# Peptides against a protein of PDB entry 2KNC: the designs that were tried, part 4

Target 1, 74 residues: chain A of PDB entry 2KNC
Amino acid sequence: KGPDILVVLLSVMGAILLIGLAALLIWKLLITIHDRKEFAKFEEERARAKWDTANNPLYKEATSTFTNITYRGT

## One batch from the design tools (peptide; aimed at target 1 I19 W27)

Design b1_p10_1_s1 (made by RFdiffusion4, then SolubleMPNN; from b1_p10_1, 8 letters changed)
Fold by OpenDDE base, seed 2:
Structure b1_p10_1_s1 (fold): chain B 74 residues (1-74), chain A 10 residues (1-10)
Amino acid sequence: as target 1 above (74 residues)
Amino acid sequence: LVLELIELLL
């Protein structure tokens, strides 16, 4: 008895669908890993730039608080 | 992941 042609056809269709689904899952997984690595690098570079700015002796905060010693609030 | 792929395919 040869293989049932319907079983062969359904098995080939099922294999194509599973390969397509697996390819989409692999693609989305690769993108997700890429985007997370890129975002982590950007946050690390942003953190470094903030530390370099905080240690810059030329950086004066634009806000200076002056306590007026002569201001007795009535 | 799998659910979002099913939602994108529907």
Scores: peptide ipSAE 0.041, ipTM 0.704, DockQ to the pose 0.060
OpenDDE base, seeds 1, 3, 4, 5: peptide ipSAE 0.037, 0.039, 0.038, 0.039; ipTM 0.690, 0.671, 0.669, 0.675

Design b1_p10_1_s2 (made by RFdiffusion4, then SolubleMPNN; from b1_p10_1, 8 letters changed)
Fold by OpenDDE base, seed 5:
Structure b1_p10_1_s2 (fold): chain B 74 residues (1-74), chain A 10 residues (1-10)
Amino acid sequence: as target 1 above (74 residues)
Amino acid sequence: EVLEKIKELL
């Protein structure tokens, strides 16, 4: 029997579509992993900057506590 | 082997 040209064409098209879909999934996975690592690094740097600020003797708290001597909390 | 089985089916 000669090769069923339709079966060969459909199998090649199916293989190309599956390879294309796999490549897109791998690409999306790589980007998603990259973005999560970068975000985790930024949150770690932000947490460190907050910690370094708390331990920096040059940090002046922006919050001044005024004791209102007239406030009798009844 | 797989390609030979595909040729035998076709």
Scores: peptide ipSAE 0.018, ipTM 0.524, DockQ to the pose 0.090
OpenDDE base, seeds 1, 2, 3, 4: peptide ipSAE 0.014, 0.015, 0.018, 0.007; ipTM 0.462, 0.477, 0.519, 0.438

Design b1_p10_1_s3 (made by RFdiffusion4, then SolubleMPNN; from b1_p10_1, 8 letters changed)
Fold by OpenDDE base, seed 2:
Structure b1_p10_1_s3 (fold): chain B 74 residues (1-74), chain A 10 residues (1-10)
Amino acid sequence: as target 1 above (74 residues)
Amino acid sequence: LVEELIKELL
């Protein structure tokens, strides 16, 4: 019964390592999904703030283009 | 517990 004890020890060690690895993968997956949702929300809020600035009646464009109607290109 | 699990596996 000597080889059987080594197989059991290796199987228990392997099971603990697999459970630990699975827990780390699940944890990393949950964080990655959370961070992607938070980043998407941040980019949506940033896009919305840019649109609110474009719809702000106090926003005066720093540059105005005037067509010179007297310039006849000759 | 561990010895019983070992007996079921072997």
Scores: peptide ipSAE 0.037, ipTM 0.664, DockQ to the pose 0.087
OpenDDE base, seeds 1, 3, 4, 5: peptide ipSAE 0.036, 0.031, 0.033, 0.030; ipTM 0.659, 0.636, 0.650, 0.633

Design b1_p10_1_s4 (made by RFdiffusion4, then SolubleMPNN; from b1_p10_1, 8 letters changed)
Fold by OpenDDE base, seed 2:
Structure b1_p10_1_s4 (fold): chain B 74 residues (1-74), chain A 10 residues (1-10)
Amino acid sequence: as target 1 above (74 residues)
Amino acid sequence: LVLELIEELL
């Protein structure tokens, strides 16, 4: 029984297509993981920038509370 | 893998 040359050609073509598809899926997966890590870092840096703005030593609250020591509630 | 599949098919 000679090898069915048609089956061999179709299997090789199928294998090349599957390898190409697998390479594209791996590439997409690597990019998606990279982008998620970069986005997580960006959101962390943005969160830190808001916290650093809240602790700005140049920010003086516009409201000062004074305790009136002369108010003896009679 | 791919070579073994070709050898099994031949």
Scores: peptide ipSAE 0.044, ipTM 0.699, DockQ to the pose 0.142
OpenDDE base, seeds 1, 3, 4, 5: peptide ipSAE 0.043, 0.039, 0.042, 0.040; ipTM 0.692, 0.678, 0.695, 0.691

Design b1_p10_2 (made by RFdiffusion4)
Pose (drawn by RFdiffusion4):
Structure b1_p10_2 (pose): chain A 74 residues (1-74), chain P 10 residues (1-10)
Amino acid sequence: as target 1 above (74 residues)
Amino acid sequence: AVAVVVAAAA
């Protein structure tokens, strides 16, 4: 009663808040990193789908074009 | 997990 145990306690409470803040950051990545994958695989598909579609009109045709050396005509 | 850490520290 004489003392105050407030100041000493104030410091102890800081450790709880701080111990959580430290663990908060670690866990923050654990929940965020679970997305980095899809978030990456997401923009990864949008990247290759373009370069893999902005210049590939051969498939629409069938499965070949040139290298068809044979009896010519027209 | 943060909740368990905070509870243990408390």

Design b1_p10_2_s1 (made by RFdiffusion4, then SolubleMPNN; from b1_p10_2, 8 letters changed)
Fold by OpenDDE base, seed 1:
Structure b1_p10_2_s1 (fold): chain B 74 residues (1-74), chain A 10 residues (1-10)
Amino acid sequence: as target 1 above (74 residues)
Amino acid sequence: LVLEILLEAL
């Protein structure tokens, strides 16, 4: 019964450590999946906002290069 | 598994 008690204690300690590690891995996996979905949604909303900015007729590049036709370089 | 090992050790 002495060796068996040590094996039981080590198996219980090992099981608690494995359950703790598994819980941390599941938690990290859930966060990583959540963050990827939220980031994908944010990038889709940002893409839509860029499309709205690109289709805003008021954001035609205010770079009217006025070539002053009257500036004959002298 | 762990519960079975515990029950077998008792």
Scores: peptide ipSAE 0.040, ipTM 0.660, DockQ to the pose 0.075
OpenDDE base, seeds 2, 3, 4, 5: peptide ipSAE 0.038, 0.036, 0.035, 0.038; ipTM 0.661, 0.644, 0.639, 0.663

Design b1_p10_2_s2 (made by RFdiffusion4, then SolubleMPNN; from b1_p10_2, 7 letters changed)
Fold by OpenDDE base, seed 2:
Structure b1_p10_2_s2 (fold): chain B 74 residues (1-74), chain A 10 residues (1-10)
Amino acid sequence: as target 1 above (74 residues)
Amino acid sequence: LVLEVLLEAL
């Protein structure tokens, strides 16, 4: 039974398409995992910086609310 | 799988 040349051609085409699709899915998965790890690291660094700023005795809030004692709101 | 199908086709 000679090799069914059509089955061989379709199997090779199907294999190339599946490998290409698998490579794109792996690439997208790796980027998504990398981005999530980098974002998680950035949020952790931002959280640490916020804690350090809140506990820094040199951090004077740039907004001093002066209640003007003379301002009777009518 | 794909290699086995290719080898069985030969």
Scores: peptide ipSAE 0.032, ipTM 0.652, DockQ to the pose 0.089
OpenDDE base, seeds 1, 3, 4, 5: peptide ipSAE 0.032, 0.031, 0.023, 0.032; ipTM 0.641, 0.634, 0.579, 0.656

Design b1_p10_2_s3 (made by RFdiffusion4, then SolubleMPNN; from b1_p10_2, 7 letters changed)
Fold by OpenDDE base, seed 1:
Structure b1_p10_2_s3 (fold): chain B 74 residues (1-74), chain A 10 residues (1-10)
Amino acid sequence: as target 1 above (74 residues)
Amino acid sequence: LVLELVKKAL
């Protein structure tokens, strides 16, 4: 009965470690899938915001290059 | 599995 008790104790410890590792892997997988979906939604909203900015007829480029025709470089 | 090993060890 001695060897069988040691095998049972080691198998229970191994099972607890495997369940803990499996739970951490499932948790990491769920977070990774959630974060990828949220990031994809954020990039879609950001793309739509860029399209809205590009189609806004009131959006004037903030950089007006004034060529001073009177500046004869001296 | 583990429960069967426990039952066999007891």
Scores: peptide ipSAE 0.051, ipTM 0.706, DockQ to the pose 0.063
OpenDDE base, seeds 2, 3, 4, 5: peptide ipSAE 0.050, 0.045, 0.044, 0.050; ipTM 0.703, 0.690, 0.683, 0.704

Design b1_p10_2_s4 (made by RFdiffusion4, then SolubleMPNN; from b1_p10_2, 8 letters changed)
Fold by OpenDDE base, seed 2:
Structure b1_p10_2_s4 (fold): chain B 74 residues (1-74), chain A 10 residues (1-10)
Amino acid sequence: as target 1 above (74 residues)
Amino acid sequence: LVLSIILEAL
């Protein structure tokens, strides 16, 4: 008694759909892990650049407070 | 499993 041809066809269709879905889930997972690692590296590099800028003696604060000597507040 | 079912159906 060979397997019912309908059972074989439905099992093949189901297997193709499951493999396709599994491949999409694996692909999405790999991209998500990659993007999280790249973003974490970018934020670490940005944090390091901010610390270097704060300690850079060449970084003159863009805000020069000029005290107007003629402004005697009455 | 799926391949064995196909081969057994031929």
Scores: peptide ipSAE 0.037, ipTM 0.654, DockQ to the pose 0.063
OpenDDE base, seeds 1, 3, 4, 5: peptide ipSAE 0.035, 0.035, 0.033, 0.035; ipTM 0.647, 0.647, 0.635, 0.649

Design b1_p10_3 (made by RFdiffusion4)
Pose (drawn by RFdiffusion4):
Structure b1_p10_3 (pose): chain A 74 residues (1-74), chain P 10 residues (1-10)
Amino acid sequence: as target 1 above (74 residues)
Amino acid sequence: LAAVLSAAAS
């Protein structure tokens, strides 16, 4: 009663808030990192799908083009 | 996280 216990308690409360803030950061990555994979695999497919489609009209044909040396004509 | 805060409050 005499004292105040408020000031000492104020410091103790800070540790709870701080202990959570520290753990908050760690766990923030745990929830965010779970996405980095897809988020990466996402932009990874969009990168290769272009370079793997902005210049590959051979497949639409069949499965070859040149190296077809044979009886010529026209 | 809640368990860590509960333990710290205890």

Design b1_p10_3_s1 (made by RFdiffusion4, then SolubleMPNN; from b1_p10_3, 6 letters changed)
Fold by OpenDDE base, seed 1:
Formats: structure tokens, sequence, C-alpha cells
Structure b1_p10_3_s1 (fold): chain B 74 residues (1-74), chain A 10 residues (1-10)
């Protein structure tokens, strides 16, 4: 059987596409893992910031309740 | 790929 040039060309094209797809998948996976680690650090820092706020004697709640004694709702 | 190339060349 002589070499099937069409099979060779299609196989090379397919290989290039598969390598490109694999590289993109690996890149996406690495970014996803990186983002998960960064998010975990962010949540840890946020938890520390909440703890620091709770232990700060100068902290005052931003929300206050005011009761208007003159208001008589209909 | 090698198997496809071998089959294409045989």
Amino acid sequence: as target 1 above (74 residues)
Amino acid sequence: LQEILERALS
C-alpha cells in the first residue's frame, strides 16, 4: 500500500489541534488552581480583618436604630 | 500518531 497522503495530513492537523486543545486545558487548569488558592487566602485575610474589627475597642457599628416618638403610622 | 503513520506508509 502506498502512503496515504490524506491520512498523514489529517493526522498531523488532528495532532496540532489536540496539542493546542491540551495546552489550553492545562493553562485553564493552572489558572483555576491559582484562583482557588488566591481566593482561599482572601477569605483567610477577610476572616482576620473581621476578628481584628471585633477586638478593636474603637469599632462602632455603622448601623444605628433611631425611634421617632412623634411618628404615628397610618 | 506513530500507528497511523505506520499504517499510512504500509
Scores: peptide ipSAE 0.051, ipTM 0.687, DockQ to the pose 0.091
OpenDDE base, seeds 2, 3, 4, 5: peptide ipSAE 0.029, 0.039, 0.030, 0.045; ipTM 0.517, 0.636, 0.505, 0.656

Design b1_p10_3_s2 (made by RFdiffusion4, then SolubleMPNN; from b1_p10_3, 8 letters changed)
Fold by OpenDDE base, seed 4:
Structure b1_p10_3_s2 (fold): chain B 74 residues (1-74), chain A 10 residues (1-10)
Amino acid sequence: as target 1 above (74 residues)
Amino acid sequence: LEELIAKALA
């Protein structure tokens, strides 16, 4: 039984492809987890900023409403 | 992989 060169070549090629694919999947997974954690932190900070606005009696809205008494609305 | 190579060379 001689060595099957094709089996060796296909196994090496398959191993390289699988390692490359696995590395890409791990990399994508790590980035996805990181991005979701960072996004969740960002949304939490936005929620806190809104809460701080509601709790601070010195905070005034950037926009003010002015009632024009001369406007009849008709 | 080494085992596969060894088996293929036997």
Scores: peptide ipSAE 0.048, ipTM 0.683, DockQ to the pose 0.070
OpenDDE base, seeds 1, 2, 3, 5: peptide ipSAE 0.024, 0.028, 0.018, 0.020; ipTM 0.545, 0.593, 0.498, 0.516

Design b1_p10_3_s3 (made by RFdiffusion4, then SolubleMPNN; from b1_p10_3, 7 letters changed)
Fold by OpenDDE base, seed 5:
Structure b1_p10_3_s3 (fold): chain B 74 residues (1-74), chain A 10 residues (1-10)
Amino acid sequence: as target 1 above (74 residues)
Amino acid sequence: LQEILEKALK
């Protein structure tokens, strides 16, 4: 009995769908990994910029702490 | 991220 033509057609269609799905999953995975690495780099650069600002003699703190000695937080 | 930010600012 020759290969059932329907089984061959369905197997080829199934293989194409599986390859397409695998390609989409790989693509999404690569993008997700890329975005996570770029986000980690951005947070590292932001952390470095904060440290650089703290060492800059021209940096003026936007917040002044006033210690109210008369405020008993009771 | 930069390309997304550029698209959001346009």
Scores: peptide ipSAE 0.034, ipTM 0.546, DockQ to the pose 0.019
OpenDDE base, seeds 1, 2, 3, 4: peptide ipSAE 0.033, 0.033, 0.025, 0.034; ipTM 0.523, 0.523, 0.560, 0.520

Design b1_p10_3_s4 (made by RFdiffusion4, then SolubleMPNN; from b1_p10_3, 7 letters changed)
Fold by OpenDDE base, seed 2:
Structure b1_p10_3_s4 (fold): chain B 74 residues (1-74), chain A 10 residues (1-10)
Amino acid sequence: as target 1 above (74 residues)
Amino acid sequence: LLELLEEALR
């Protein structure tokens, strides 16, 4: 009594589907890890550009706060 | 799976 040809066909189809699903999950995982690393690098470069602006002697703050020494709060 | 394939080929 050989194994039911139907059981063999269904098992091969199931194995192909599982391999395909595993490949898609691995692909999605690799992309997600890549995108997270690229986003972290982009945020580091933006942070660095902000610090370089703070060290730029040509950067003049648009707002200046002055203390009114004549205001006695009465 | 492999055993089922071997048994089906026999």
Scores: peptide ipSAE 0.042, ipTM 0.687, DockQ to the pose 0.077
OpenDDE base, seeds 1, 3, 4, 5: peptide ipSAE 0.042, 0.038, 0.038, 0.039; ipTM 0.684, 0.672, 0.673, 0.671

Design b1_p10_4 (made by RFdiffusion4)
Pose (drawn by RFdiffusion4):
Structure b1_p10_4 (pose): chain A 74 residues (1-74), chain P 10 residues (1-10)
Amino acid sequence: as target 1 above (74 residues)
Amino acid sequence: PLPALALAVA
């Protein structure tokens, strides 16, 4: 009663808030990192699908083009 | 969950 136990307690409460803030950061990555994979695999497909489609009109044809040396004509 | 557990322990 005499003292105040407020000031000392104020410091103790800071540790709770701080202990959570520290763990908050760790866990924040745990929930965010779970996405980095798909977020990466996402942009990863969009990158290769272009270089793998902005210049590959051979497949539409069939499965080959040149290297077809044979009886010519026209 | 992890911060809630750390706070409960604290």

Design b1_p10_4_s1 (made by RFdiffusion4, then SolubleMPNN; from b1_p10_4, 5 letters changed)
Fold by OpenDDE base, seed 2:
Structure b1_p10_4_s1 (fold): chain B 74 residues (1-74), chain A 10 residues (1-10)
Amino acid sequence: as target 1 above (74 residues)
Amino acid sequence: LLPLLAVLLA
């Protein structure tokens, strides 16, 4: 029985679709892992910059505590 | 692809 031409065509189409889907899933997974690593580095650098700003002797807190000398709490 | 085609033609 010669190879059923329809079975050969459907098997080739199915193989191309599965390879294409697998390639897209692998690509999406690689990008997602890359983006998470880059975002984690960015948040670490941002955290370090915030700590450096907090230790900067030029950083004046915007909140000035004024002790009202006239406030005699009765 | 070639080995799969060979198996289907055999």
Scores: peptide ipSAE 0.054, ipTM 0.709, DockQ to the pose 0.070
OpenDDE base, seeds 1, 3, 4, 5: peptide ipSAE 0.052, 0.048, 0.050, 0.049; ipTM 0.709, 0.696, 0.703, 0.694

Design b1_p10_4_s2 (made by RFdiffusion4, then SolubleMPNN; from b1_p10_4, 4 letters changed)
Fold by OpenDDE base, seed 1:
Structure b1_p10_4_s2 (fold): chain B 74 residues (1-74), chain A 10 residues (1-10)
Amino acid sequence: as target 1 above (74 residues)
Amino acid sequence: LLPLLAVALA
C-alpha cells in the first residue's frame, strides 16, 4: 500500500499544528513561572521596604485623632 | 519525523 497522499498531508499538517501548540504552551508556561518568581521577589522587597519605612524615625503616622469637643454622647 | 515513521509502518 503506497503511503496514502491524503494521510501524509493530514499527518504533516497535524504535526505542524501540534508542534506550534506545544511551543506556545511551553512559552506561556515559562513566562508564567518567570512572572510568578519575579512577583514573589517584588513582594519580598516590598515587605522589606515596608519594615524599613515602619522603623524610619522620620515616619509620621498619617492618622490624626480629631476630638470633636461638640459631640455630647447622649 | 514521527508521522512519517507512522506512515512508513503503515
Scores: peptide ipSAE 0.060, ipTM 0.717, DockQ to the pose 0.084
OpenDDE base, seeds 2, 3, 4, 5: peptide ipSAE 0.058, 0.051, 0.038, 0.056; ipTM 0.711, 0.697, 0.644, 0.705

Design b1_p10_4_s3 (made by RFdiffusion4, then SolubleMPNN; from b1_p10_4, 6 letters changed)
Fold by OpenDDE base, seed 4:
Structure b1_p10_4_s3 (fold): chain B 74 residues (1-74), chain A 10 residues (1-10)
Amino acid sequence: as target 1 above (74 residues)
Amino acid sequence: LLPLQAILEA
């Protein structure tokens, strides 16, 4: 029983393709985990900045409400 | 190694 050269060639090609696909999947997984951690950190920093702003007595809201005393709502 | 041996023995 000689080795089937075609089976050997197809198995080597299949192994190379599977290794390449596995490397791409691992790379995508690592990026996805990194991006989720960075996004979670960014949302935590934004939440903290909002609380710090609320506790800052020097913060003035950008929106000023003016009551127009001359507006008769007729 | 087992699948590689099976390919060589077939």
Scores: peptide ipSAE 0.060, ipTM 0.697, DockQ to the pose 0.070
OpenDDE base, seeds 1, 2, 3, 5: peptide ipSAE 0.048, 0.053, 0.045, 0.050; ipTM 0.660, 0.674, 0.655, 0.669

Design b1_p10_4_s4 (made by RFdiffusion4, then SolubleMPNN; from b1_p10_4, 5 letters changed)
Fold by OpenDDE base, seed 2:
Structure b1_p10_4_s4 (fold): chain B 74 residues (1-74), chain A 10 residues (1-10)
Amino acid sequence: as target 1 above (74 residues)
Amino acid sequence: LLPLLAILSA
């Protein structure tokens, strides 16, 4: 029996769809892994910059403790 | 190619 043309067409269409879906899933996975690694590096660099700023002798704390001289705590 | 040849050979 010659190959059923309908079976061949459906098998080719199914194979193309499965390959396309697999390629999209692989691509999404690679991007997600890349983005997580880049974000982790960015947060590490931001943490280092915050520590460097905290150790900067020019960094003035935004909070000034004002001792109210008129506050006699009775 | 191999699975396609198997389908065509059946």
Scores: peptide ipSAE 0.067, ipTM 0.724, DockQ to the pose 0.068
OpenDDE base, seeds 1, 3, 4, 5: peptide ipSAE 0.066, 0.063, 0.063, 0.064; ipTM 0.723, 0.714, 0.716, 0.717

Design b1_p10_5 (made by RFdiffusion4)
Pose (drawn by RFdiffusion4):
Formats: structure tokens, sequence, C-alpha cells
Structure b1_p10_5 (pose): chain A 74 residues (1-74), chain P 10 residues (1-10)
């Protein structure tokens, strides 16, 4: 009673808050990193799908175009 | 994480 045990306790509480803040950051990545994959795989598909569609009108034809050397005509 | 918490608590 004489003392105060408030000041010493104030420091101890700081460790709890700090120990959580440190773990908070670690776990923050654990929940965020789970997305980085899709978030990456997301923008990864949008990147290839363009370069893989903004210049590939051959497939819509059938499966070939040139290299069809044969009897000509017109 | 548990190891970090244990180290800081120590």
Amino acid sequence: as target 1 above (74 residues)
Amino acid sequence: AAAVISALAS
C-alpha cells in the first residue's frame, strides 16, 4: 500500500501490449500473405491473357494458316 | 510466432 505498484505495473502492461504488437505484425502477414498468392495469380492471368489474346486470331480460324503450300489457284 | 512471444515474455 505504501508504495504505489502503479509505475512498476505500468511498465509491465507495456510488455503485454508490446508482446502483442510484435506478434500482431507476424500474424498480420500470415493472414495477408495467404492473399498475395491469388492477388499475384490474379494479375498474372490478366497479364498473360492479353499478350495471349491481343495478337492471337489464328485459333479462331482453326489451328493453322501458312505452311499450307499446296495446289494454288486464285 | 509462439517462439517470438516466449522470447519477449522472457

Design b1_p10_5_s1 (made by RFdiffusion4, then SolubleMPNN; from b1_p10_5, 8 letters changed)
Fold by OpenDDE base, seed 2:
Structure b1_p10_5_s1 (fold): chain B 74 residues (1-74), chain A 10 residues (1-10)
Amino acid sequence: as target 1 above (74 residues)
Amino acid sequence: IEELIEELLR
């Protein structure tokens, strides 16, 4: 008895769907890994920019805290 | 911000 033509057709359709789903999962995984690496690099560059600012002798903090010596706290 | 970074990197 030859292979059941319906079983062969359904198996080929199922294989194509599984390959398509696997390709979409691999694509999503590659994008997610790429995005995580790019984001980690962006945060490293942002951290380096803060350290560079802290080592810049021309940097002045925009905020000055003054203690009011005349405030007697009533 | 740190919690949002942890959520994105999770």
Scores: peptide ipSAE 0.033, ipTM 0.654, DockQ to the pose 0.027
OpenDDE base, seeds 1, 3, 4, 5: peptide ipSAE 0.030, 0.031, 0.032, 0.029; ipTM 0.591, 0.620, 0.545, 0.562

Design b1_p10_5_s2 (made by RFdiffusion4, then SolubleMPNN; from b1_p10_5, 7 letters changed)
Fold by OpenDDE base, seed 4:
Structure b1_p10_5_s2 (fold): chain B 74 residues (1-74), chain A 10 residues (1-10)
Amino acid sequence: as target 1 above (74 residues)
Amino acid sequence: ILDLINELLS
């Protein structure tokens, strides 16, 4: 009932690989959660900025329409 | 992990 050296080596290698994979998955999960929170905050701030602009009577659209009265369409 | 290693070594 001595230690099977091959079983020990394969189990250690498997454990190292699983720990590495778990660390990468945790890292990716943390980044994904962080990015989603930051994006949600950005969209909320953008929504607030649009509401503030809509309620500001001094806001004028940057786009102006000019009608060329000399255009004859021919 | 240490207990698992000890179990594998026994």
Scores: peptide ipSAE 0.070, ipTM 0.755, DockQ to the pose 0.057
OpenDDE base, seeds 1, 2, 3, 5: peptide ipSAE 0.054, 0.054, 0.060, 0.059; ipTM 0.720, 0.724, 0.734, 0.733; seed 2 fails the geometry check

Design b1_p10_5_s3 (made by RFdiffusion4, then SolubleMPNN; from b1_p10_5, 8 letters changed)
Fold by OpenDDE base, seed 1:
Formats: sequence, structure tokens, C-alpha cells
Structure b1_p10_5_s3 (fold): chain B 74 residues (1-74), chain A 10 residues (1-10)
Amino acid sequence: as target 1 above (74 residues)
Amino acid sequence: ILKLIEELLR
């Protein structure tokens, strides 16, 4: 029985679609791994910058305490 | 791809 030409055409189309889908999945996986590594580095740099700010003697807390001289707590 | 088509045609 000769090869069914329809089965060959459908198998080639299916193989091209599967290769395309696999390439997109690999691309998405590589981006997702890259972005997670970059985000982890960014959070480490942000944590270091927060520690540097806490040790900086020039850091004034943005908290201004207003003493209301007219508030008698009665 | 061509070798896979040849194997599937065989």
C-alpha cells in the first residue's frame, strides 16, 4: 500500500505546527527565567539601597511630628 | 525534516 499522501501532508503540517509551538514555549521559558533572575537582582539592589539609606546620616525621616501646642487632652 | 518525510513515505 503506497503512502497515503493526505497522511504525509497532515503529518508535515502537524510537525511544522509542533516545532513552531515548541520554539514559542522555549522562548517564553527563557524570557520567564531571565525576568525572574533580573527581578531577584533588582530586589537585592533595592534591599542594599534601603540599608545604605538607613546607614546614611543625611537621611531625615519624612515624618514631621507636629506638636499641637493647643491640644490639652481633656 | 526531509529525512523524516522520507522515513514516513517508506
Scores: peptide ipSAE 0.056, ipTM 0.721, DockQ to the pose 0.060
OpenDDE base, seeds 2, 3, 4, 5: peptide ipSAE 0.056, 0.048, 0.051, 0.051; ipTM 0.722, 0.700, 0.709, 0.706

Design b1_p10_5_s4 (made by RFdiffusion4, then SolubleMPNN; from b1_p10_5, 8 letters changed)
Fold by OpenDDE base, seed 4:
Structure b1_p10_5_s4 (fold): chain B 74 residues (1-74), chain A 10 residues (1-10)
Amino acid sequence: as target 1 above (74 residues)
Amino acid sequence: VLELVQKLLS
């Protein structure tokens, strides 16, 4: 009942591949969590900046409406 | 991995 050399080699290769795949999945998961936290922070800061701008009495909308008094809608 | 190798070598 000696070790089946082929079974040993295939099991070691499989283990290395699984470790590599697990490391890549962990890495991708960490990046995804990091990016979601950074994006959530950015959206919160943007929401606060909108509220601060809306409450600023010096804020004027960049859009100006001009009514052409010479336009005769005939 | 090590325990698996040991089980395969026994």
Scores: peptide ipSAE 0.080, ipTM 0.756, DockQ to the pose 0.062
OpenDDE base, seeds 1, 2, 3, 5: peptide ipSAE 0.054, 0.053, 0.051, 0.067; ipTM 0.700, 0.699, 0.694, 0.734

Design b1_p10_6 (made by RFdiffusion4)
Pose (drawn by RFdiffusion4):
Formats: C-alpha cells, sequence, structure tokens
Structure b1_p10_6 (pose): chain A 74 residues (1-74), chain P 10 residues (1-10)
C-alpha cells in the first residue's frame, strides 16, 4: 500500500507487450511466408508463359516445321 | 505457442 507497485508493474507489463511484439514478428513471417511460395510460383508462371507463348507458334501447327527435306515442288 | 509464451511471461 505504502509504495505504489505501479511504476515497477509498468515495467513488467512492458515485457509482456514486448515479448509478444518479438514473437509477433516471427509468427508474422510464418503466415506471410506460406504465401511467398505461391506468390512466387504465381509470377513465375506468368513470366515463363509469355516467353513460352509470345514466340512459339509451331505447336499450333503440329510438332515440326523445317528439317522436312524431301521431294520439293512449288 | 505465442499465447503460452505470453501467459508464462504474465
Amino acid sequence: as target 1 above (74 residues)
Amino acid sequence: SVAALLSAAA
């Protein structure tokens, strides 16, 4: 009663808030990193799908084009 | 886990 136990307690509360803030950051990555994969695999597909479609009209044809040396004509 | 850590610290 005499003292106040407020000031000392104020410091102790800070440790709880701080211990959580420290763990908050760790666990923040745990929930965020679970996305970095897809978020990466996402942009990764959009990168290769272009370079893998902005210049590949051979497949539409069939499965080859040149290297077809044979009886010519026209 | 964070709850157990905060409970132990409290």

Design b1_p10_6_s1 (made by RFdiffusion4, then SolubleMPNN; from b1_p10_6, 7 letters changed)
Fold by OpenDDE base, seed 4:
Structure b1_p10_6_s1 (fold): chain B 74 residues (1-74), chain A 10 residues (1-10)
Amino acid sequence: as target 1 above (74 residues)
Amino acid sequence: LLKELLEKAL
């Protein structure tokens, strides 16, 4: 019984497709993990910057409230 | 696995 050349060809083609799909899934997984780590780092740096700003006595809010002393609410 | 499948196909 010679090798069923069709079964060999289909198995090789199937293996190539599975390797290609696996490589794409691994690549997407690596990017997704990288992006999540970068985003987590960015949110941590942003949280630290807010804490540093809140504790900095030199920080003046850009918003100033002026009380109009001449406003008599009748 | 792949070798055993190949040997069963032969």
Scores: peptide ipSAE 0.034, ipTM 0.653, DockQ to the pose 0.088
OpenDDE base, seeds 1, 2, 3, 5: peptide ipSAE 0.022, 0.020, 0.017, 0.020; ipTM 0.558, 0.541, 0.510, 0.549

Design b1_p10_6_s2 (made by RFdiffusion4, then SolubleMPNN; from b1_p10_6, 7 letters changed)
Fold by OpenDDE base, seed 1:
Formats: structure tokens, sequence, C-alpha cells
Structure b1_p10_6_s2 (fold): chain B 74 residues (1-74), chain A 10 residues (1-10)
């Protein structure tokens, strides 16, 4: 008795679906790993740019608090 | 595997 033709058809359909799902999962995993590596590089470059801005001798804080020495509070 | 099962089915 050869395997039931229905069992063979269902096994082939199931295998195609599993291969398709596995390919999509691998693709999503590769993209997710790529994006995390790119984001980590971007945050490292952004951190370096922030350090460069903080060490820039031309960087003046946008907020200067001037104490008016002539203001004797009442 | 799947080809062998198909060949055994035919």
Amino acid sequence: as target 1 above (74 residues)
Amino acid sequence: LLLELLEEAL
C-alpha cells in the first residue's frame, strides 16, 4: 500500500509552507541584526559628534545667566 | 526525504 495520495499532497503543501515561513523568519532575522548593527554605529557616531561638540572651544552655552550686580533686591 | 516519499508514493 503506497502512502495515501492525500498524505503526500498534504506533506508537500506543509513542506512548501514551512520553507516559505523559514525563509521569511531568516530574512526578518538578517534585517533585524543588520538594523541593530547600523543603529549601534549611528549611536556611536552621534556620541562622538556630541563629544566633539562638547570639546569645541567655540561652543558657547545658549543660556548665559548674567547676575546684575546693580540689582540690590529690595 | 520529500522526493523519496513522492517516489515511494508514485
Scores: peptide ipSAE 0.040, ipTM 0.687, DockQ to the pose 0.073
OpenDDE base, seeds 2, 3, 4, 5: peptide ipSAE 0.038, 0.040, 0.032, 0.039; ipTM 0.681, 0.688, 0.653, 0.688

